# Peptides against a protein of PDB entry 3JWR: the designs that were tried, part 37

Target 1, 323 residues: chain A of PDB entry 3JWR
Amino acid sequence: TRELQSLAAAVVPSAQTLKITDFSFSDFELSDLETALCTIRMFTDLNLVQNFQMKHEVLCRWILSVKKNYRKNVAYHNWRHAFNTAQCMFAALKAGKIQNKLTDLEILALLIAALSHDLDHRGVNNSYIQRSEHPLAQLYCHSIMEHHHFDQCLMILNSPGNQILSGLSIEEYKTTLKIIKQAILATDLALYIKRRGEFFELIRKNQFNLEDPHQKELFLAMLMTACDLSAITKPWPIQQRIAELVATEFFDQGDRERKELNIEPTDLMNREKKNKIPSMQVGFIDAICLQLYEALTHVSEDCFPLLDGCRKNRQKWQALAEQ
Target 2, 298 residues: chain A of PDB entry 3JWR as posed
Amino acid sequence: TRELQSLAAAVVPSAQTLKITDFSFSDFELSDLETALCTIRMFTDLNLVQNFQMKHEVLCRWILSVKKNYRKNVAYHNWRHAFNTAQCMFAALKAGKIQNKLTDLEILALLIAALSHDLDHRGVNNSYIQRSEHPLAQLYCHSIMEHHHFDQCLMILNSPGNQILSGLSIEEYKTTLKIIKQAILATDLALYIKRRGEFFELIRKNQFNLEDPHQKELFLAMLMTACDLSAITKPWPIQQRIAELVATEFWEQGDQVGFIDFVCTQLYEALTHVSEDCFPLLDGCRKNRQKWQALAEQ

## One batch from the design tools (peptide)

Design b1_p15_1_s2 (made by RFdiffusion4, then SolubleMPNN; from b1_p15_1, 9 letters changed)
Fold by OpenDDE base, seed 5:
Structure b1_p15_1_s2 (fold): chain B 323 residues (1-323), chain A 15 residues (1-15)
Amino acid sequence: as target 1 above (323 residues)
Amino acid sequence: SKLLEEGERIAKLLT
């Protein structure tokens, strides 16, 4: 395709030029091509291209395939969300110095997972999929969409000309796929809620050890969630804009719930209750986000900008809730 | 607290 030719022939700017090492990064001003270039730079600067002998054209095709398999008619859970999740992962690995704590296979898996974690998202949550009796709800009982996202990820990775993992041994390939699956499934916040207590307790007791395979898996799950939710950490203008996208998608679901399921939507998804968004955001930050970024900062102090951003945005949302 | 419970409820709706 012309898009592939353009991407493959383009000079990839430095991470510094692209600002992809910054926790304050915004994609709003970037074209689709520039987001793809950023993605190439992430793979390159993490040494994934070299270490796993990725062909440039194959990587380009894979990136474009991933991007293509996000829906354009979804307000928030689209390519830009996946890209921002991956960028936060890159920033956490580089600026947050988490790269030094992980293997190359884990880094490879996390980056692929971040980019792929919401593939073919339909702009509705697992509850809607289940209540609407969607065919996907017959395939999976829990984490319905996350299983689907992984299936889409696997489909792309196995597609002709998209096999970015062809340089891996069979064992490396199996390990990578396992980590990708676990990482994508970890983005189900219901699973996060179930598992986070173990992580926080390990941190609190100073018993956290990344050399333990179980704790490593737990950390990778928490890191995925931290990157997936990283919009809450962004500078206020960016945070506010992303919150509007999230609200739009939720209201779209609420409208569908009224029309298709004949139910009154919850406040979060009720277009008539926009005035509750600030207080709901404060509740979300307190219940879900703060402890996660505190714990992550305990693992690596260089991740503090995520925690600081979250705290600052809590103050902003609280101020709006008091108006 | 009610706020924390609401936050967790909201989290489950984000997926």
Scores: peptide ipSAE 0.278, ipTM 0.869, DockQ to the pose 0.619
Fold by OpenDDE base, seed 1:
Structure b1_p15_1_s2 (fold): chain B 323 residues (1-323), chain A 15 residues (1-15)
Amino acid sequence: as target 1 above (323 residues)
Amino acid sequence: SKLLEEGERIAKLLT
């Protein structure tokens, strides 16, 4: 395609020029092509292209395929969300110095998972899928959409001309796919809530050890969640804009719940309850976000900007809730 | 707390 030709021929700017190592990064000013260039830079600077012998054209095609399989009519869970999740992962690995704590296969898997974790998202949550009796709800009992996202990820990875993992041994390939699956499934916040206690306890007791395979798996899951929720850490103007996108998508679901399911939506998804957003954001930060970024900062102090951003945004949301 | 419970409820609705 013309898009592939343009991407493959383009000079990829440095990570410094693209500012993709910054935790304060925003994609608002970037074109789709520039987001793809940023993605190439992430793979390159993490040494994934060299270490796994990726062909440039194949990587370009894969990126474009992933981007194409996000829906344009979804306000938040689109390519830009996936891209921002991957950028936060990149920043955490580089600026947060987590790269030195992980294997190349783990890094490869995390980056692929971050970009792929919401593939073909429909702008509705698992609860809606279940209540609407969607065919996917018949295939999976839990984490319905996350299983679908992984299936989409696997489909793309196995598609002709998109096989960015072809340079891996059979064992490396199997390991990578396992980690990708676990990472994508970990983005179900229900699973996060279930597992986070073990992680926080290990940190609290100073018993956390990444050399333990189980603890490594747990950490990768927590890191995925931290990147997936990273909008909450952004500078306030960026945070507000992203919160508006989230609200738009949730209100769209609420409207569909009224129309299609004949139910009253919860406050989070009720367009008439937009005045509750600030207080709900405070509750979300306190219940979910703060402790995660605190724990992550204990693993790597260089991740402090995420925690600091989250704290600052809590204050801003609290001020709005008091008006 | 009620706030924490609400936050967890909200979290489950995000995905």
Scores: peptide ipSAE 0.285, ipTM 0.873, DockQ to the pose 0.635
Fold by OpenDDE base, seed 3:
Structure b1_p15_1_s2 (fold): chain B 323 residues (1-323), chain A 15 residues (1-15)
Amino acid sequence: as target 1 above (323 residues)
Amino acid sequence: SKLLEEGERIAKLLT
């Protein structure tokens, strides 16, 4: 395609030029092509292209295929969300100095997972899928959409000309797919809520050890969540704009719940209750976000900008809630 | 607190 030719022929700017190492990064001003260039830079600077012998054209095709398999008519859970999740992962690995704590296969898996974790998202949550009796709800009992996202990820990875993992051994390939699956499934916040207590307790007791395979898996799950939720850490103007996208998508679901399911939506998804957004954001930050970024900062102090951003946004949302 | 409960509820609805 013309798009592939343009991407494959383009000079990829440095990570410094693209500012993709910054936790304060925003994609709002970037074209789709520039987001793809950023993605190439992430793979390159993490040594994934060299270490796993990726062909440049294959990587370009894969990136464009992933982007293509996000829906354009979904307000928040689209390519830009996946791209921002991956950028936060990259920043956490580089600026946050987590790269040296992980294997190359883990890094490869996390980056692929971050880009792929919401593939073919429909702008509705697992509860809606279940209540609408969608065929996917018959295939999976829990984490319905996350299983679907992984299936989409696997489909793309196995598609002709998109096989970025073809340079891996059979064992490396199996390991990578396992980690990708676990990472994508970990983005189900219901699973995060179930597992976070173990992580926080290990941190509190100063018993956290990444050399333990179970603790490593737990950390990768927490890191995925931290990147997936990273919008809450962004500078306030960026945070507000992203919150509007999230609200739009939730209200769209609420409208569908009324129309298609004949139910009253929850406050979060109720267009008539916009005035509750600030207080709900404070509650979300306190219940979910703060402890996660505190724990992550304990693992690597260089991740502090995520925690600091989250705290600052809490103050801003609290001020709005008091109006 | 009610805010914490709401935050957890929101988390379950986000995905």
Scores: peptide ipSAE 0.288, ipTM 0.873, DockQ to the pose 0.668
Fold by OpenDDE base, seed 2:
Structure b1_p15_1_s2 (fold): chain B 323 residues (1-323), chain A 15 residues (1-15)
Amino acid sequence: as target 1 above (323 residues)
Amino acid sequence: SKLLEEGERIAKLLT
């Protein structure tokens, strides 16, 4: 395609130029091409291209395929969300110095997972999929969408001309896919809620050890969630704008719940209750986000900007809630 | 707290 040719021929700017090592990164001003260039730079600077002998054209095609398999009519869970998740992962790995704590296969898997974790998202949550009796709900009992996202990820990775993992040994390939699957499934916040206590306890007791395979798996799951939720850490103008996108998508679901399921939507998904957004954001930050970024910062102090950003946004939302 | 419980409920709705 013309798009592929343009991408493959383009000069990829440095990570510094693209500012993709910044936790404060925003994609708002970037074209789709620029987001793809950023993605190439992430793979390159993490040494993934070299270490796993990725062909440039194949990587470009894969990126475009991933982007294409996000829906344009979904307000939040689209390519830009996946891209921002991956960028946060990159920043956490580089600026946050998490790279030094992980294997190359883990890094490869995490980056692929971050980009792929919401593939073909439909703008509705798992509850809606279940209640609507969607065919996907018959295939999977738990984490319905996350299983679907992984299936889409696997489909793309196995598609002709998109096989960015072709340079891996069979064992490396299997390991990578396992980690990708685990990472994508971990983005189900219901699973996060179930598992986070173990992680926080290990941190609190100073017993956290990345050399333990179980704890490594747990950490990768927590890191994925931290990147997935990273919009909450962004500078306030960015946070506010992203929150509007989230609200839009939730309101769209609420409208569908009324129309298709004949139910009254919950406050979060009710466009008539916009005034509750600030207080709900405070609650979300306190219940979910703060402890995660605190724990992550204990693993690597260089991840502090995520925690700091989250704290700052809590104050902003609290101020709005008090109006 | 009620706020934390609500926050967790909200979190379950995000995915």
Scores: peptide ipSAE 0.287, ipTM 0.874, DockQ to the pose 0.650

Design b1_p15_1_s3 (made by RFdiffusion4, then SolubleMPNN; from b1_p15_1, 8 letters changed)
Fold by OpenDDE base, seed 2:
Structure b1_p15_1_s3 (fold): chain B 323 residues (1-323), chain A 15 residues (1-15)
Amino acid sequence: as target 1 above (323 residues)
Amino acid sequence: SALLKEGEEIARLLT
């Protein structure tokens, strides 16, 4: 395609030029092509291209395939969300110094997972999928969409000309896929809520050890969540705009719940209760975000900008809630 | 707290 040719022939700017190492990164001003260039730079600077002998054209095709398999009519859970998740992962690995704590296969898996974790998202949550009796709800009982996202990820990875993992040994390939699956499934916040206590206790007790395979798996899950939620850490103008996208998608679901299911939506998804967004954001930050970024900062102090950003945005939302 | 429970409920709705 012309798009592939353009991407493959383009000069890829440095990470410094693209500012993709910054936790404060914004994609708002970037074209789709530029987001793809950023993604190439992430793979390159993490040494994934070299270490796993990725062909440039194959990587370019894979990136474009991933991007294409996000829906354009979804306000938040689209390519830009996946891209921002991956960028946060990159920043956490580089600027946050997490790269030094992980294997190359883990890094490879996390980056692929971050980009792929919401593939073919439909702009509705698992609850809606279940209540609408969607065919996917018959295949999976829990984490319905996350299983679907992984299935889509696997489909793309196995598609002709998209096989970025072809340079891996059989064992490396199996390991990578296992980690990708675990990472994508971990983005179900219901699972995060169930598992986070174990992580926080390990940190609190100074018993956290990445050399333990179980704790490593747990950490990768927490890191995925931290990147998935990273919009909450962004500078306030960026945070506000992303919050509007989230609200738009939730209100769209609420509208569908009324129309298709004849159900009154919850406050979060009720367009008429927009005034509750600030207080709900404070609640979300306190209940979900702060402890996660605190714990992550305990693992690596260089991740502090995420925590600091989250705290600053809490203050901003609180101020709005008091109006 | 009630706020924390609400926040967790919100989280369950995000995915």
Scores: peptide ipSAE 0.330, ipTM 0.882, DockQ to the pose 0.653
Fold by OpenDDE base, seed 1:
Structure b1_p15_1_s3 (fold): chain B 323 residues (1-323), chain A 15 residues (1-15)
Amino acid sequence: as target 1 above (323 residues)
Amino acid sequence: SALLKEGEEIARLLT
């Protein structure tokens, strides 16, 4: 395709030029091509291209395939969300100095998972999928969409000309796919809520050890969630804009719930309760986000900008809730 | 707290 030719022939700017190492990064000014270039840079600077002998054309095709399999008519859960999740992962690995704590396979898996974790998202949550009796709800009882996202990820990875993992041994391939699956499934916040207590307790007791395979898996899950939710850490103007995208998507779901399912949406999905967004954001930050970024900062102090950003945005949302 | 429960409920709705 013309798009592939353009991407494959383009000079990839440095991570410094692209500012993709910054926790304050915004993609708002970037074209789709530039987001793809950023993605190439992430793979390159994490040594994934070299270590796993990725062909440049194959990587380019894979990136474009992933991007193509996000829906354009979804306000938030689109390519830009996946891209920003991956960028936060990259920043956490580089600026947050987590790279040296992980294996190359784990890093590879996390980056692929971050980019793929919401593939073919439909702008509705698992609850809607279940209540609408969608065919996917017949296949999976829990984490319905996350299983679908992984299936889409696997489909792309196995598609002709997209096989970025072809340089891996059989064992490396199996390991990578396992980690990808676990990481994508971990983006179900229901699973986060279920597992986070173990992680926080390990941190609190100073018993956290990344050499333990179970604790490693737990950490990767927490790191995925931290990146997936990273919009809450962004500078306030960016945070506000992203919150508007989230609200738009949720209100669209709420409208569909009224029209298609004949139910009253929850406050989060209710367009008529827009005035509750600030207080809900404070509640979300307190219940979900703060402890996660605190714990992550305990693992690596260089991740503090995420915690600091979250705290600052809490103050901003609280101020709005008081108006 | 009620706020924490609400926050957790919100979290479950995000995905």
Scores: peptide ipSAE 0.325, ipTM 0.879, DockQ to the pose 0.615
Fold by OpenDDE base, seed 3:
Order: structure tokens, then sequence, then C-alpha cells
Structure b1_p15_1_s3 (fold): chain B 323 residues (1-323), chain A 15 residues (1-15)
């Protein structure tokens, strides 16, 4: 395709030029081509292209395939969300110095998972899928959409000309797919709520050890969540804009719940309760986000900008809630 | 608190 030719022939700017190591990064001004260039730089600077012998054209095709399999008519859970999740992962690995704590296979898996974690998202949550009796709800009992996202990820990875993992041994391939699956499934916030207590307790007791395979798996799950929720850490103008996209998608679901399911939506998805967004954001930050970024900062102090951003946005949302 | 419970509910809805 013309798009593939343009991407494959383009000079890829440095990570410094692209500012993809910054926790304050915004994609709002970037074209789709520029987001793809950023993605190439992430793979290159993490040494994934060299270490796993990726062909440049295959990587370019894979990136474009992943982007193509996000829906354009979804307000928030689209390619830009996946791209921002991956950028936060890259920043956490580089600027946050998490790279030195992980294997190359774990880094490879996390980056693929971050880009792929919401593939073919339909702009509705697992609860809607269950209540609408969608065919996917018959295949999976829990984390329905996350299983679907992984299935889409696997489909793309196995598609002709998209096989970025072809340079891996059979054992490396199996390990990578296992980690990708676990990482994508970990983006189900219901699973996060279930598992976070174990992580926080290990940190609190100074018993956290990445050399333990179980604790490593737990950390990768927490890191995925931290990147997935990273919009809450962004500078206020960026945070506010992203919150509007999230609200738009939730209100669209609420409208569908009324029309298709004859259900009164919850406050978060109720367009008539837009005035509750600031207080709900404060509640979300306090209940979910703060402890996660605190714990992540304890693993690596260089991740502090995520915590600091979250705290600053809490103050901004609180000020709006008091108006 | 009511806000914390609401925050956890929001988390369950973000998937």
Amino acid sequence: as target 1 above (323 residues)
Amino acid sequence: SALLKEGEEIARLLT
C-alpha cells in the first residue's frame, strides 16, 4: 500500500525529537504516520528490532495492521489510546528505568501488548457485552473483551507479512505469547482490583522481589494498568481533553443502554449527569490510581512524574467538584 | 468513603 511505502521509506526521528521518553507526551498534534514513526522508534530504542532480527518492512506492516484493527468511530478506545499506552510503557522503561529490571522478551511482550490491548474495541464495556448477550459473551465468562483483544493480537501476529516474531525460537515465541496474553488480560480493571492488594502489601513490607516469577508476573500486570490509565497523569490540559473523550464514549454506551437494553445507565454513563464528572474523577483517582503510581514509584523512583501528575490532576478535579 | 466506592465502580466500568 501507499501508506506502507511511505512509512517504510521515512526517516525515523530520534526519541528525543519525538519526545516519546516524556511522561508529559501528547499525541494530539501527531498524524497517523507520525504515530507509526514513534512506534518504530520505540521498538528500535528498546533494541527489539536488533535482538529479535525484525525486518523493517514487516514491522511497518504490523504497526499499520494493528492501527487498522482499531475502530475509528470509537471516541476513546481507538488507536490513539493504544499508542499512548505504548508511549507510557516506553517512557516507564526508558525514563522510568524499568528496562533494566526486565528481560528482552518481557519488554517485547509488553510493547506488543500495550499496542494491542484494546484491538477491535467496540466502545462498550464487558458489562454491556454480557447484558446484550453478544456472541463473545458465550465464548468467555470473564474479561470478555480482553480475550477478544488477545485473539485479534494473535491473528495479526500470524498474518502474512506481519510476523514480527519470526526471528524468535519456538521457546521464546511461546514465552512471549504467554506474557502478551497475561498483559492484555491484566488490563481488565476487575482483575487489577482483585490483585493489587498483593502487590501493595509486598511493597509496604519491603518484600517485593522481581527475581520471583510470581512477583514478576504481578509487576507486569501492574505496569500494564499503570500505562493503560496514564491519561490521568498527563498535564491538566491533556487530561481534561482525554476525560472528554472517555465521557463521550461512556455517554454513547449509556445512550445504547437506554435504546437497546431499556436500562437506565449508571451515573458515569449518563449524559444527564455530566456535572458529576469532577467528583467521579476524584473518586477514581483516590480509589484506583494514587496507590498504583505510589507503588510503581517505590519500584523505580524515576516513575515519580506519573505520581506527581496524578496528584496534580486530583487537585484540579477537586477544585472543579467544589464549584 | 462514598467516593472510594464510586471510584472502584468506575474502574469496573472502564474495561
Scores: peptide ipSAE 0.326, ipTM 0.880, DockQ to the pose 0.621
Fold by OpenDDE base, seed 5:
Structure b1_p15_1_s3 (fold): chain B 323 residues (1-323), chain A 15 residues (1-15)
Amino acid sequence: as target 1 above (323 residues)
Amino acid sequence: SALLKEGEEIARLLT
């Protein structure tokens, strides 16, 4: 395609030029091509292209395939969300110095998972999929969409000309796919809520050890969630804009719930209760975000900008809630 | 608190 030719022939700017190492990064000013270039740079600077012998054209095709399999009519859970999740992962690995704590296969899996974790998202949550009796709800009981996202990820990875993992041994390939699956499934916040207590207790007791395979798996899950939620850490203008996108998608779901399911939406998804957004954001930060970024900062102090950003945004939301 | 419970509910609704 013309898009592939353009991407494959383009000079990839440095991570410094692209600012993709910054926790304050915003994609708002970037074209789709520039987001793809950023993605190439992430793979390159993490040594994934070299270590796993990725062909440049194959990587380009894969990135474009991933991007293509996000829906354009979804306000928040689109390519830009996946891209921002991956960028936060890259920043956490580089600027946050988590790269030195992980294997190359884990890094490879996390980056692929971050880019793929919401593939073919429909702008509705698992509850809606279940209540609407969608065919996907017949295939999966829990984490319905996350299983679907992984299936889409696997489909793309196995598609002709998209096989970025072809340089891996069979054992490396199996390991990578396992980690990708676990990482994508971990983005179900219901699973996060279930598992986070174990992680926080390990941190609190100073018993956290990445050399333990179970704790490693737990950490990768927490790191995925931290990157997936990283919009809450962004500078206030960026945070506010993203919150508006999230609200738009939730209100769209609420409207569909009213029309298709004949139910009154919850406050979060009720367009008429927009005035509750600031207080809900404070509640979300306190209940979900703060402890996660505190724990992550404990693992690597260089991740502090995420925690600091979250705290600053809490103050901003609280100020709005008091008006 | 009510806010914490609400925050957890919000989390369950995000995905």
Scores: peptide ipSAE 0.303, ipTM 0.873, DockQ to the pose 0.665

